# Ledger of designs, part 56: peptides against a protein of PDB entry 4JHK

Target 1, 212 residues: chain A of PDB entry 4JHK
Amino acid sequence: EDYKIQSFDLETQKLLKTALKDPGSVDLEKVSSVIVDQSLKDQVFSREAGRICYTIVQAEAKQTNGSVFRRNLLNRLQQEFKAREETRKRSTQEWVCLVSFICNIFDYLKVNNMPMVALVHPVYDCLFRLAQSDALKNEEEVDCLVLQLHRIGDQLEKMNVQLMDELFNLLRDGFLLQEDLSSMGRLLLLEILEFRAGGWKLSDTAQKYYYS

## One batch from the design tools (peptide; aimed at target 1 L74 M116 A118 P122)

Design b2_p27_7 (made by RFdiffusion4)
Pose (drawn by RFdiffusion4):
Structure b2_p27_7 (pose): chain A 212 residues (1-212), chain P 27 residues (1-27)
Amino acid sequence: as target 1 above (212 residues)
Amino acid sequence: SELEELLEFISEKSEEDFEEFMEELEE
C-alpha cells in the first residue's frame, strides 16, 4: 500500500500511481528513469523503491505480458552500478543509496519466485567495496553494509557461499586489525558477525546488548 | 593479491551474468 513516494514531485506522484494500474498508458522508460533518479537522492526511497518496482513489473506482465519496465530499470541500474566508484567519490550518500536500491531490487523483484542471479555478483561487488578499510572508517558505509546483510544476507549466501565467507573474513579483519574503525563501526561489525554465525537471526540476548 | 583477483572475478561475472539474463528477458 505505502510505496513511500512522498519525496516526489506532485506530478510524478501521479505518473507513478498511474503506472501501477495502467502501465501501458505511461512511458515506462521515463517511469524507470525517475525512480532510479530519485532512489539515488533520497535514503528512505532507496531502501523501499523495490515495492513499487515490483508492483509495476507485475502490472505489466498482467496487462501486456511485457517486461519493458523491468528491462529499462535493470539496464539503468546496471549503468549506475558500472559507475559506482565515480559516484562514491562524488557523494557517499548517493553511493550508499545505490547499494540500498540495488539490494532492495534483489529482495523484491523475483524471477519465477526465485532471486535474480543477474544481481548476485553485483551485490557482492557492492558489499566487498563497503568491507574495504577506506569504507569501514565511515560509519555511514558500515551502516549500509550491515543493513544489506540483515535484509538479504541470508538469500545471498544461498546463491554463493564462497563469496559470503571471504566477505566476512574482511569483516573480522577490519574488526580486529583496523584502528580508525570507530566505536559504532565496531558495534555494527560485531553484531553482524554474531548475526551470521547464528544463521542470520538476532538472538534475544544480542537484541538486549546491541539495541535500545 | 588474492583479494584483488577475487574482486576482478566478481566484476567479470557481474557483466557476464547480467548480459545473459538480459538476453533471456528480451527473448

Design b2_p27_7_s1 (made by RFdiffusion4, then SolubleMPNN; from b2_p27_7, 15 letters changed)
Fold by OpenDDE base, seed 4:
Structure b2_p27_7_s1 (fold): chain B 212 residues (1-212), chain A 27 residues (1-27)
Amino acid sequence: as target 1 above (212 residues)
Amino acid sequence: SSLEKLREEIRQQADTDFAKFMEQLDA
């Protein structure tokens, strides 16, 4: 199985490859930090990072029945989450990467084939932040919001439908009432509203309409 | 506002959830 880790130097690539196969032989705290750091810089990698993290977790569980990597990963994730507002102020790009990474971890890193309950409220908090008026006017943040909801919205709703209802109330209000949305932003909000209304699925016709 | 209250509750619960999970992993 190939992983998209070409953005790292050769030494780091070797570290990651070793972690994927023999996690007990590497510093898993360092591995987790490297993955998080890169995920904050590259949103494309953040998606791959979820898969990588899952593989390492499974490898460690199989090898030693341990969970050192997951512990370190979530510890770092907690730290970044706590600093999310400062991150947003510093860099919108890093902020959306952070949200993307958290959502991807939620998507890939399941426990007993179930989403991690510990990540439900953190994910919702991030999505609610993206749904605020000051964020909705930024197309990059809207893109992130809509992308995550497409990826994990159905799973997240199953964890807490009440919060999802509240979130989409904000999105509806933004779509209807906020005047400084970009044309694309408004279109994306409409699409995601319809996406959920359709049971987290769009018809082929609707899909073509919004994304062709 | 009700929204502000809700957001605060979510934030607080998020922090709590992280903390509880970490405790479970360390146990």
Scores: peptide ipSAE 0.395, ipTM 0.888, DockQ to the pose 0.887
OpenDDE base, seeds 1, 2, 3, 5: peptide ipSAE 0.387, 0.375, 0.391, 0.385; ipTM 0.886, 0.884, 0.888, 0.885

Design b2_p27_7_s2 (made by RFdiffusion4, then SolubleMPNN; from b2_p27_7, 10 letters changed)
Fold by OpenDDE base, seed 2:
Structure b2_p27_7_s2 (fold): chain B 212 residues (1-212), chain A 27 residues (1-27)
Amino acid sequence: as target 1 above (212 residues)
Amino acid sequence: SHLEELREKIRKLSDEEFEKFMKELEE
């Protein structure tokens, strides 16, 4: 597999690669911390980190039947999630990276080939936060929201359709009623509304309007 | 990606064209 770890220094890259091959030979707590830290700073990595995490989890399970990495990863994730409002205040970029990371973990880090139930509400909480009026006026947050919904919306809906309905009610209201949305933001909201309405895929009608 | 393509199209639209586009979608 090709892992996007170019943003790390060589020593850290080696650490990550070793974790993938021989997780028992490295400090998996340190590995998890490194991944989370980088995910909060690098949008590209945060969107791809889940695959790396999953691979490490599988490697550890196979090698030692352990779950040290996953436990540490989730513990750190929980800490960051709890501090999400502070993160948002500090840096919009870090906030959207956090959301991207959490969503990516949800997408890739499955248990018994199923999404982790424990992540459902945290993911929704993040998306609901992005759907608030103060967030919808920020293009970076709208971009993040729409991107995550494109990536994992269908999976999330399967886990809790009621929350998804509530979320999209907010998005609809934002699209229709909020006056300080950017043109880009408004169009993105419309697109995602149609995306879900079309069964989480681009309909022929949407294709016509958006791409013809 | 789909989203990237959409962004590219939006970027090419003027404000007037965008407003017209939105009106058409709402009909």
Scores: peptide ipSAE 0.070, ipTM 0.623, DockQ to the pose 0.014
OpenDDE base, seeds 1, 3, 4, 5: peptide ipSAE 0.028, 0.027, 0.026, 0.035; ipTM 0.561, 0.470, 0.484, 0.497; seed 3 fails the geometry check

Design b2_p27_7_s3 (made by RFdiffusion4, then SolubleMPNN; from b2_p27_7, 12 letters changed)
Fold by OpenDDE base, seed 3:
Structure b2_p27_7_s3 (fold): chain B 212 residues (1-212), chain A 27 residues (1-27)
Amino acid sequence: as target 1 above (212 residues)
Amino acid sequence: SSLEKLEEEIRKLSEIEFKKFMEELEK
């Protein structure tokens, strides 16, 4: 399988390729760090990062029945999550990258084809933060929120419908009551409200946009 | 407020779940 890792230098690309096929021959802690670091800089890569991480986890499990990579990855994820407010304060771009990464890990890093339960509340916490009034006025944060809900909203709802109801109550109130939303932000909120109401189903064109 | 309470509960649950999960991985 081909992975989009052209953003890395050649040496790092080689490291990642080796990790994907022969994880026992590389420093998996270093590999996890590289993936997380890049995901926090490039929101587009975070989607690919999920696939890469899943593949490495499976490869290590098959090769040595080990879980070194997953442990390091999740440890780093936990650290970044705990520091999320500081990250948001420092850089909106880094913050939305973090949210994207967490959501993509939730989406791809599954055990027995099931999402990791431990990631459910962290994901919701991030989405709830994006749904606050101070975040909804920032179009970049709204973009991130809506994108993640399009990608994993149906899965999250299956894990906890009560939290999803509460989240969408906030989004509805934001759409109807908040005055300092951008025009695009308001449209995005309306769209996602309708998307859930429609059963989390996209048209073919929309599917390509959100999942390509 | 009810919203603040909910946010705090979510935060706490998130931390607890991470902690439990990581503890199991460390065994």
Scores: peptide ipSAE 0.029, ipTM 0.488, DockQ to the pose 0.853
OpenDDE base, seeds 1, 2, 4, 5: peptide ipSAE 0.027, 0.025, 0.000, 0.027; ipTM 0.478, 0.487, 0.264, 0.478

Design b2_p27_7_s4 (made by RFdiffusion4, then SolubleMPNN; from b2_p27_7, 11 letters changed)
Fold by OpenDDE base, seed 3:
Structure b2_p27_7_s4 (fold): chain B 212 residues (1-212), chain A 27 residues (1-27)
Amino acid sequence: as target 1 above (212 residues)
Amino acid sequence: SSLEKLKEEIRKKAEEDFAKFMKELEA
């Protein structure tokens, strides 16, 4: 499959391509750093990054039975997570990219076809932060929140339904009580409330109503 | 408030889970 890495220079593209096919021949710490750095700047790439990371992890496991890439990746992820509040204060864009990246890693980087349990609370923590009043007033954060819930909400709920209930209580309160929501923000909150209520499914008619 | 306590608990658990996971990877 083709990976969307056109945003990198040719040398970096070569590095990534080599990592995907022959991870033992490259500096996997450098590869992980490059992927994380770009994911913090480009939300679209952040989605692709999850798939890339999974592929590299699988390739390294098959080639050397190693886990150097995964270790470096998750170490960097932990560091960024710890600094998430500072990141949010500095740049909303970087913050939502960070959340997207964590969620995408949760989505793609599975062990034995199961989500990594260790990422459940970190993901929920991020989503709860996005569900607070100061974040709900920012459409960019609402977009991120709703997007992640569309992508991994059903999986997260399976991991912890109680936290999902609490999260959606906040979203409901935001929808009903918060006055400084944008029109689109309010619409998105309503949509995601209905999306979950419908078993994480949306009818074609509803899809057109909310997104077209 | 109860909500604030819950959020704090989730935050702590998140940090602990990451730390624990990294430790496991190093073992």
Scores: peptide ipSAE 0.405, ipTM 0.887, DockQ to the pose 0.795
OpenDDE base, seeds 1, 2, 4, 5: peptide ipSAE 0.377, 0.394, 0.383, 0.396; ipTM 0.878, 0.884, 0.881, 0.884

Design b2_p27_8 (made by RFdiffusion4)
Pose (drawn by RFdiffusion4):
Structure b2_p27_8 (pose): chain A 212 residues (1-212), chain P 27 residues (1-27)
Amino acid sequence: as target 1 above (212 residues)
Amino acid sequence: AEDSWLSMDQEILDTIQNRIDTHRSTL
């Protein structure tokens, strides 16, 4: 029900609500463009846009059996994904938004009730980037890293365990060895190590230790 | 669109490997 589109221009809110019911009536290329655009600019929308994207993808399949919107969305995201390092230099905020959005799409947009394998390696590419020492020194990026691991970390490991294993080695390394990792960064990494070791769930006691 | 993503898999895996090696060398 709530796609979290309050950040949008009033005209665009109408465009988006229309695409949900009657995709054939709207420019799905323009629709996908305004969604990707906004997703890089607003944090709340970046971690929620998957809902509205899924609703539109399903509406098109139902109405016209088409997947044009899905296509425009994936190709536009692929372009942002390819330019990830440049976007990170320009704005850490935009970068964490891109990661959050890509990961939200991996979570919501399914293909025959299965995850899109097309996004498995790109998502790991993003999380490995966050696990690097120059990214871990920024609590903003560590926060982004652990948000994705909480939400889709379990699904990702099923698709590829080798990558999740090597990724968590970088987490342990940064935890023990890195000195400019902050107190909050340390709490976040420790919680995620326990989270994964526990089968991607938060124990009652960890809930008490880490969170208010 | 998915095929386009999958065509980049080898380049992405090389980039992940290079990051693993760089990270370990840094620490």

Design b2_p27_8_s1 (made by RFdiffusion4, then SolubleMPNN; from b2_p27_8, 15 letters changed)
Fold by OpenDDE base, seed 3:
Structure b2_p27_8_s1 (fold): chain B 212 residues (1-212), chain A 27 residues (1-27)
Amino acid sequence: as target 1 above (212 residues)
Amino acid sequence: AEEEFLSETEEILAKIQERLAQNRAEL
C-alpha cells in the first residue's frame, strides 16, 4: 500500500505515517494542516490526498473513537472554499489544486460506499466556476474540470442530475460558442461531452483518439 | 454551500464509528 507521500520532507513523512497507524499519538490538527497545505501546491498529492484522509479518519475512529482529524480537515477545507475566488485570482495552480482536493475528498470519504451529501453543492460550485467563460479560456482550468468529471462525474450525477445537466449546458455552450478556447481545451470539452453521453465511459476508439 | 462542510458531515462520521463498532463486536 503506497500513500504517495514522498513529496514531503522526512520529518513530515514520519508524522503522516504515524497518523495513519497510530493517530492518537500525533497532533492531528497539525496533520490536517500539512495535508491541506501540500494539496494546495502539489497537484499530484491533491489528487491522491483523499485516500490518506479517509484512512486517518478510520484509524482515529477505530483507535480512540475520535474525530479530531476530520473536524480540522473540514474546517480548513471550508475556509479555503469560502476564499476560492481570492485563491483563483492569486494563483490558478492553487485554485485547481483546491478543486482537485475537494473532489478527491468527495471521492474517498464515503460511508457504505455513499458520498457525503454535504460536499455535493461545494463540488458543483467549484465545477460551475470552472465552466464559466473566463475559466474555460484557461487550459489549466479546463484540464482540472475535465479530470474531475472523469473521476467523479457519474457519482455527482447520481446525487443531483439537474445540476449536472446545467453544468453540461455550460460546457456545450463553451464548446460551440466560445472563441478563445485553446485547441486542447476545445478537444477536452468535446471528449467530456461524449464521455457523459456514453454513460460516463469511453470506447477504445475514443480513448485512442483523445488520449493517444 | 459555504456552510455545508461541517453542518451535514457529523452523521457520516457517526455511521463510520458505528460500523467499526459493529465489526469489533461481531469478532
Scores: peptide ipSAE 0.040, ipTM 0.606, DockQ to the pose 0.073
OpenDDE base, seeds 1, 2, 4, 5: peptide ipSAE 0.027, 0.015, 0.016, 0.015; ipTM 0.512, 0.434, 0.443, 0.427; seed 4 fails the geometry check

Design b2_p27_8_s2 (made by RFdiffusion4, then SolubleMPNN; from b2_p27_8, 14 letters changed)
Fold by OpenDDE base, seed 1:
Structure b2_p27_8_s2 (fold): chain B 212 residues (1-212), chain A 27 residues (1-27)
Amino acid sequence: as target 1 above (212 residues)
Amino acid sequence: AEESFLSETEEILERIRKRIEENRAKL
C-alpha cells in the first residue's frame, strides 16, 4: 500500500513505513507524536493520517495483540482536544487542522465499520464550535465545518440525530440571520443545508450550482 | 465531564482481534 508521507524527511518516512509493517520494531509513541504533529500543520495530511493510523492499529494488533500506538495516539489527541480553544486563539489554521484530524480519526479508526462512540461528542463539540457566530464569519472555519459534514455527517447523525438537529438549527440560523457571513460562507451553508435535506447526497444540478 | 478517548480501548481491541481471526479463517 502507498501512503502520502512525502512531506516528512526520509528518516521519518522510513519510521512510518516500518510502523505500518512491523510496529513492534519502532517507538510507537514517537510515531504517534509525529503523526499528530504533522496533522496539526497540514489539513491535507490529516485525511491520510486517519488511514495511516488505522493501518498501524491493525498491524500492531495482528503482530503483538497490542494497543500501544492507539493508546498514545488517543492520549495525545485528547490533550489537543482539551486545549482546542487555546489552539483556536493561537491559530485558525491549526484549529481547523485539529478538527479535521479528529474527524478523520473518527472516520477511519473503525472496526467492521463501527465508529468510536467515545469520539462522537468530541466531534460534535468541534462542529458546534465551528457553528458559533464568531466562527461562521471566518471562511476557513466554514470550509472546515462543511467539509467535515460532507465526510462524516451521515455517520454522526446515525450516532446522535438530536445533536445533528441542534447543529443544523445553528447553521440555518447562521445562514438566515447572521449579517457578517462572507459570500462564500453563505453559499457553503446553503449547500450543506441542502445536502442534509437530500439525505446527505448532492445532485448533479446542485453540484454545478455550488461547485462549478 | 468529557468522556475519555480511551473508554472503548478494550472493546475496540477485541473487535480488531475478531476481525483478524475471521480474515485468517478465510485464507
Scores: peptide ipSAE 0.129, ipTM 0.698, DockQ to the pose 0.073
OpenDDE base, seeds 2, 3, 4, 5: peptide ipSAE 0.020, 0.020, 0.013, 0.033; ipTM 0.454, 0.500, 0.458, 0.378

Design b2_p27_8_s3 (made by RFdiffusion4, then SolubleMPNN; from b2_p27_8, 15 letters changed)
Fold by OpenDDE base, seed 5:
Structure b2_p27_8_s3 (fold): chain B 212 residues (1-212), chain A 27 residues (1-27)
Amino acid sequence: as target 1 above (212 residues)
Amino acid sequence: AEEEFLSETEEILEKIRKRIEETRAEL
């Protein structure tokens, strides 16, 4: 199975490939840093990074029974999370990449096939930030918010339904009350509201509306 | 399987966005 690492230079690609198969032979701290750095710059890679990280974690566990990569990855992720407001101010693109990456790590980096509890609040915090009025007026942030909720909303709700209810209260209020939403943003909010209401799947009525 | 799901989700969102743009153009 191939991994989408073509955005890296050849030397880094080799490093990543080695980490995927023989993690004990490379500097896993460096590998984690490279992955995080690229995930902040490339949204496509940010989406794929979760799968790559999971594979490296599994490979290291099997090879050395170690968790160096995962520890370094999560530490770096936490650092970026703490600096998220600065990142958002600097670049909306990097901010949504960060959110996407955190969400993808939540989605892929499971322990015993269960989501990492430690990531639940950070993920929600990111989504809540995207649900604020100053973010909802930006289509790029709305796109990110809706996309992540489509990807992991069901899983997140299982982890904490109260937070999900609070989040969707904000989304509903944004949809109904916020004046400076774009038409697309407003419709995306409506779609995700209906998506959750339908048990995290599209109803026949919604399907007709959005795809006819 | 999960990768396929993610790809499908993105495709769905693209379709929604396309529909939204078409609707906007009709107004």
Scores: peptide ipSAE 0.027, ipTM 0.600, DockQ to the pose 0.027
OpenDDE base, seeds 1, 2, 3, 4: peptide ipSAE 0.018, 0.020, 0.025, 0.021; ipTM 0.526, 0.560, 0.579, 0.484; seed 2 fails the geometry check

Design b2_p27_8_s4 (made by RFdiffusion4, then SolubleMPNN; from b2_p27_8, 18 letters changed)
Fold by OpenDDE base, seed 5:
Structure b2_p27_8_s4 (fold): chain B 212 residues (1-212), chain A 27 residues (1-27)
Amino acid sequence: as target 1 above (212 residues)
Amino acid sequence: SEEEFLSETDEILERIRRLKEEQRAEL
């Protein structure tokens, strides 16, 4: 089990490793804060943080039947979500990191093998924000949007198909009507439209066309 | 597996990045 925590200093790495193995011996509030902070500035970590968080949640549940880490994590996540517009204005990079993190938490932090219902609307809200015209013109935001939909779109649709339909209406409009999309952005929107139409699966032909 | 899925999505992201770089280089 290797976790991508090399971006942290050695002391923090030790803290995280301990949290993964013996969560009762560390300050889990601090651990959650560290993970969120790093997820906001490192997209690679942000995309993988869900797995780390899930492991810590499971470890704490098994060790102490506690949920301190999850509670603190979700509280911080909610705080960052509420400030998402401010984050976006400050840094597109930090914004897409936040979205990536929220999506990965949704993907990995399941309860009884079920997605957390409380995260459904926040995830959709983030994706809807990425689907707005001012975001679609930014390649970094389009990349984030498309990547998340590839990763969790099928799960999200199962949770709320109506919201997914509304989201993809915006994406279709963006693809067809928005004039300041990059060529690549337009291509990616078309790809994700076809991806969903194909049942959230890519054919070999489609994959070659869009990504080769 | 879930790990395989993550790997595949990372590969897709990398491919997208490469395509963008190639397109920019051609312009």
Scores: peptide ipSAE 0.112, ipTM 0.699, DockQ to the pose 0.027
OpenDDE base, seeds 1, 2, 3, 4: peptide ipSAE 0.050, 0.057, 0.084, 0.033; ipTM 0.656, 0.662, 0.679, 0.571

## One batch from the design tools (peptide; aimed at target 1 Q78 L119)

Design b2_p28_3 (made by RFdiffusion4)
Pose (drawn by RFdiffusion4):
Structure b2_p28_3 (pose): chain A 212 residues (1-212), chain P 28 residues (1-28)
Amino acid sequence: as target 1 above (212 residues)
Amino acid sequence: EEEELEEYREEAQKNTEELLEKMEIDFF
């Protein structure tokens, strides 16, 4: 029900609501463009845009059996994904938004009730980038890392365990060895190590230790 | 459990390839 589009221009809100019901009536290329655009600019939308993207993808399949919107969205995201390092230099805020959005799409947009394999390696590419020492020194990026691991970390490990293992080695390494990792960064990494070791669930006691 | 996970990955790969062919796109 709530796609979290309050950040949008009033005209665009109408465009988006229209695409949900009658995708054939709207420019799906323009629609996908305004969604990707806004997703890189607003944090709340980047971690929720998957809902509205899924609703539109399903609406097109139902109405016209087409997947043009899905296509335009994936290709535009691929382009942002390819430019991820440049975007990170320009704005950490945009980069964590891009990761959150890509991961939200991996969570919501399924292919025959299965995850899109096309996004497995790209998502690991993003999370490995967050696990690097130059990214871990920024609580903003650690926060982004651990948000994705909470949300789709379990699904991702099923698709590829080797990568999740090597990724969590970088997490342990940064935890023990890195000195400019902050107190908050340490709390976040420790919680995620316990989270994963517990089978991707938060124990009652960890809930008490880590969170208000 | 490993066989179930392998089947799961194969099904996801196949579905993804069919969807990419339908959309006439090469995603990487």

Design b2_p28_3_s1 (made by RFdiffusion4, then SolubleMPNN; from b2_p28_3, 10 letters changed)
Fold by OpenDDE base, seed 1:
Structure b2_p28_3_s1 (fold): chain B 212 residues (1-212), chain A 28 residues (1-28)
Amino acid sequence: as target 1 above (212 residues)
Amino acid sequence: DEEELKKFQEEARKATEEFLEKMEIDLG
C-alpha cells in the first residue's frame, strides 16, 4: 500500500514505514507527533493521515496487543482540539488541516469496525464552527467544510441526525442570506445542500452542473 | 430557529469538552 508520505524527509519516511510494519521497533510517541505535526501543515497529508494511523494501530495490536500509538495520537489530538480557536486565528490553513485530520481520523480509525462515538461531537463542533458567518466568508474554510461533508457526512448523520439538521440549517441560511460569500463558496454550499438532499450522492445532472 | 440552533451547538460543545477532560484524566 502507498501512504503518501513523500512530503517527509527520507529519515522520517523510513521511520513511518517501520512503524507501519514493525511498530514495536520504533518510538511510537515520536511517530504520532510527527504525523500530527505534518497533518497540521500539509492539507493533502491531513486528509490521508487517518489511514496511516489506522494501519499503525492495527499493526501494534497484532504485534504486541498494545495501544501506545493510539493513546499518544488521541492525546495529541485532544491538545490540538482544545487549542482550535487559537489555531484558527493564527492560521486558517492549519485550522482547516486540523479539521480535515480530525474528520479523517473519524473516518478511518474505527473501533470494532465502527466509528469512534467519542469523536462525533468533536467533529460536529468543528463543522459548526466552519458554518459560522465569519468562516463561511472564507473560501478555504468553505472548501474544507464541504469536503468533509462529502467524505463523512453520511456517517455523521447516522450518529446524530439532529445535529446534522441543525448544521444544514446554517448552511442553507448561509447560502441564501449571507452577502459576503464568494461565488465559489455559494456554489459549494448549494452543491452540498443538494448532495445531502439526494441521499449523500450527486446525480449525474448535478455533477455536470457543478463540476463541468 | 436561532435559539434551537444555539442549544444544539452548545450541547455538542459541552459534550466534546467533557469527553476531552475525561480523556485527559484517562491518558494523563
Scores: peptide ipSAE 0.151, ipTM 0.722, DockQ to the pose 0.069
OpenDDE base, seeds 2, 3, 4, 5: peptide ipSAE 0.023, 0.024, 0.000, 0.027; ipTM 0.471, 0.460, 0.313, 0.475

Design b2_p28_3_s2 (made by RFdiffusion4, then SolubleMPNN; from b2_p28_3, 12 letters changed)
Fold by OpenDDE base, seed 2:
Structure b2_p28_3_s2 (fold): chain B 212 residues (1-212), chain A 28 residues (1-28)
Amino acid sequence: as target 1 above (212 residues)
Amino acid sequence: MEAELEEFREKAKKATEEFLKKMNVDLG
């Protein structure tokens, strides 16, 4: 399996490669730290980071039955999550990267084929923040919100349908009532509303456009 | 903006516009 880690320096690349194969031979706290740091800067890497993290978790579990990497990863994520408002104020890009990373970890880092329950509320909290009026007026935040819901919305709903209902009430209100949405933002909100209404599946018409 | 996101936006736009057309709805 190929992992895209060319954005790191050579030493870090070697560290990551070693962690993927022999996690017991490296400082897993450092590994988790570099992955989080990069994911906060590069949204493209966030998706790959999820895969990398999953592999390291599995490798450590098999090698030592340990969970040092996952523990450190989640601890760091929790720290970043707690500081999410400060991050958002400092940089919309970093904020969007944070949300993307948390969502991707939720998506990929499963334990016994189950999503980590501890991540459910943090993910929802991030999405709820993106669904607030002050965020919906920013196209970058709307993009992130809609993209993540497309990726993990069905999984999240299975974990807590009540929160999903509340979230989509906000999205519906934004679509109908918010006056300072961009045209694209309004279209994206409508699209995701319809996406959920269709059972998190694209209509035949929409599917044509997404996969043509 | 990442390429994936850009493509997603374009596709979503087209799909939504087609939907609106079908339903005879104009967002103004």
Scores: peptide ipSAE 0.233, ipTM 0.749, DockQ to the pose 0.015
OpenDDE base, seeds 1, 3, 4, 5: peptide ipSAE 0.224, 0.210, 0.062, 0.229; ipTM 0.743, 0.736, 0.619, 0.745

Design b2_p28_3_s3 (made by RFdiffusion4, then SolubleMPNN; from b2_p28_3, 12 letters changed)
Fold by OpenDDE base, seed 3:
Structure b2_p28_3_s3 (fold): chain B 212 residues (1-212), chain A 28 residues (1-28)
Amino acid sequence: as target 1 above (212 residues)
Amino acid sequence: SMAELEKFREEAKKATEEWLKEMEIDLD
């Protein structure tokens, strides 16, 4: 498989490639740290990071039946999540990267094709935070919120429909009542409301309307 | 209602925080 790791230096690329093929031969703590660090800087990489992490987890399980990488990864994720409010205050960009990363980990790190139950509430916590009035006024946060719901909304709903209902109540209220939304933000909220209402699907016509 | 919404949001947050605490204990 081809992994998008060209943003790293050559030495780090080599490290990652080795981890993907022979995880037992590298420092998996270092690998996890590198992946998390880059994911917190590049939201686009977060998607790739999830795939990379999944591959490393599977490779380690097959080679040694170990879980060193996953443990280190989740430990670092927990640390970042714990400091999420400070991160948001410091940098909106890093905050949305963190949300993107945790959502991608939820999406990719599955056991027997099932999401990690332990990540359900953390993911919802992030999404609820993005749905607050102070976040909805920031287009970057709205972009992140809508993107994650497009990616994993259907999965999250299956895990807890009640929380999803409440989340979308917030989004509806934001769309209808909040005055300091940007035009694009309001458009995105409307789109995601319609997306869920359509069973987490968007018609071709609607797709073109919102994303042409 | 707004009250119900806040309740669910706070419960989700609380559950997350408890989860993190539990995991931290397991790592010690």
Scores: peptide ipSAE 0.130, ipTM 0.721, DockQ to the pose 0.065
OpenDDE base, seeds 1, 2, 4, 5: peptide ipSAE 0.022, 0.026, 0.014, 0.032; ipTM 0.522, 0.567, 0.330, 0.594

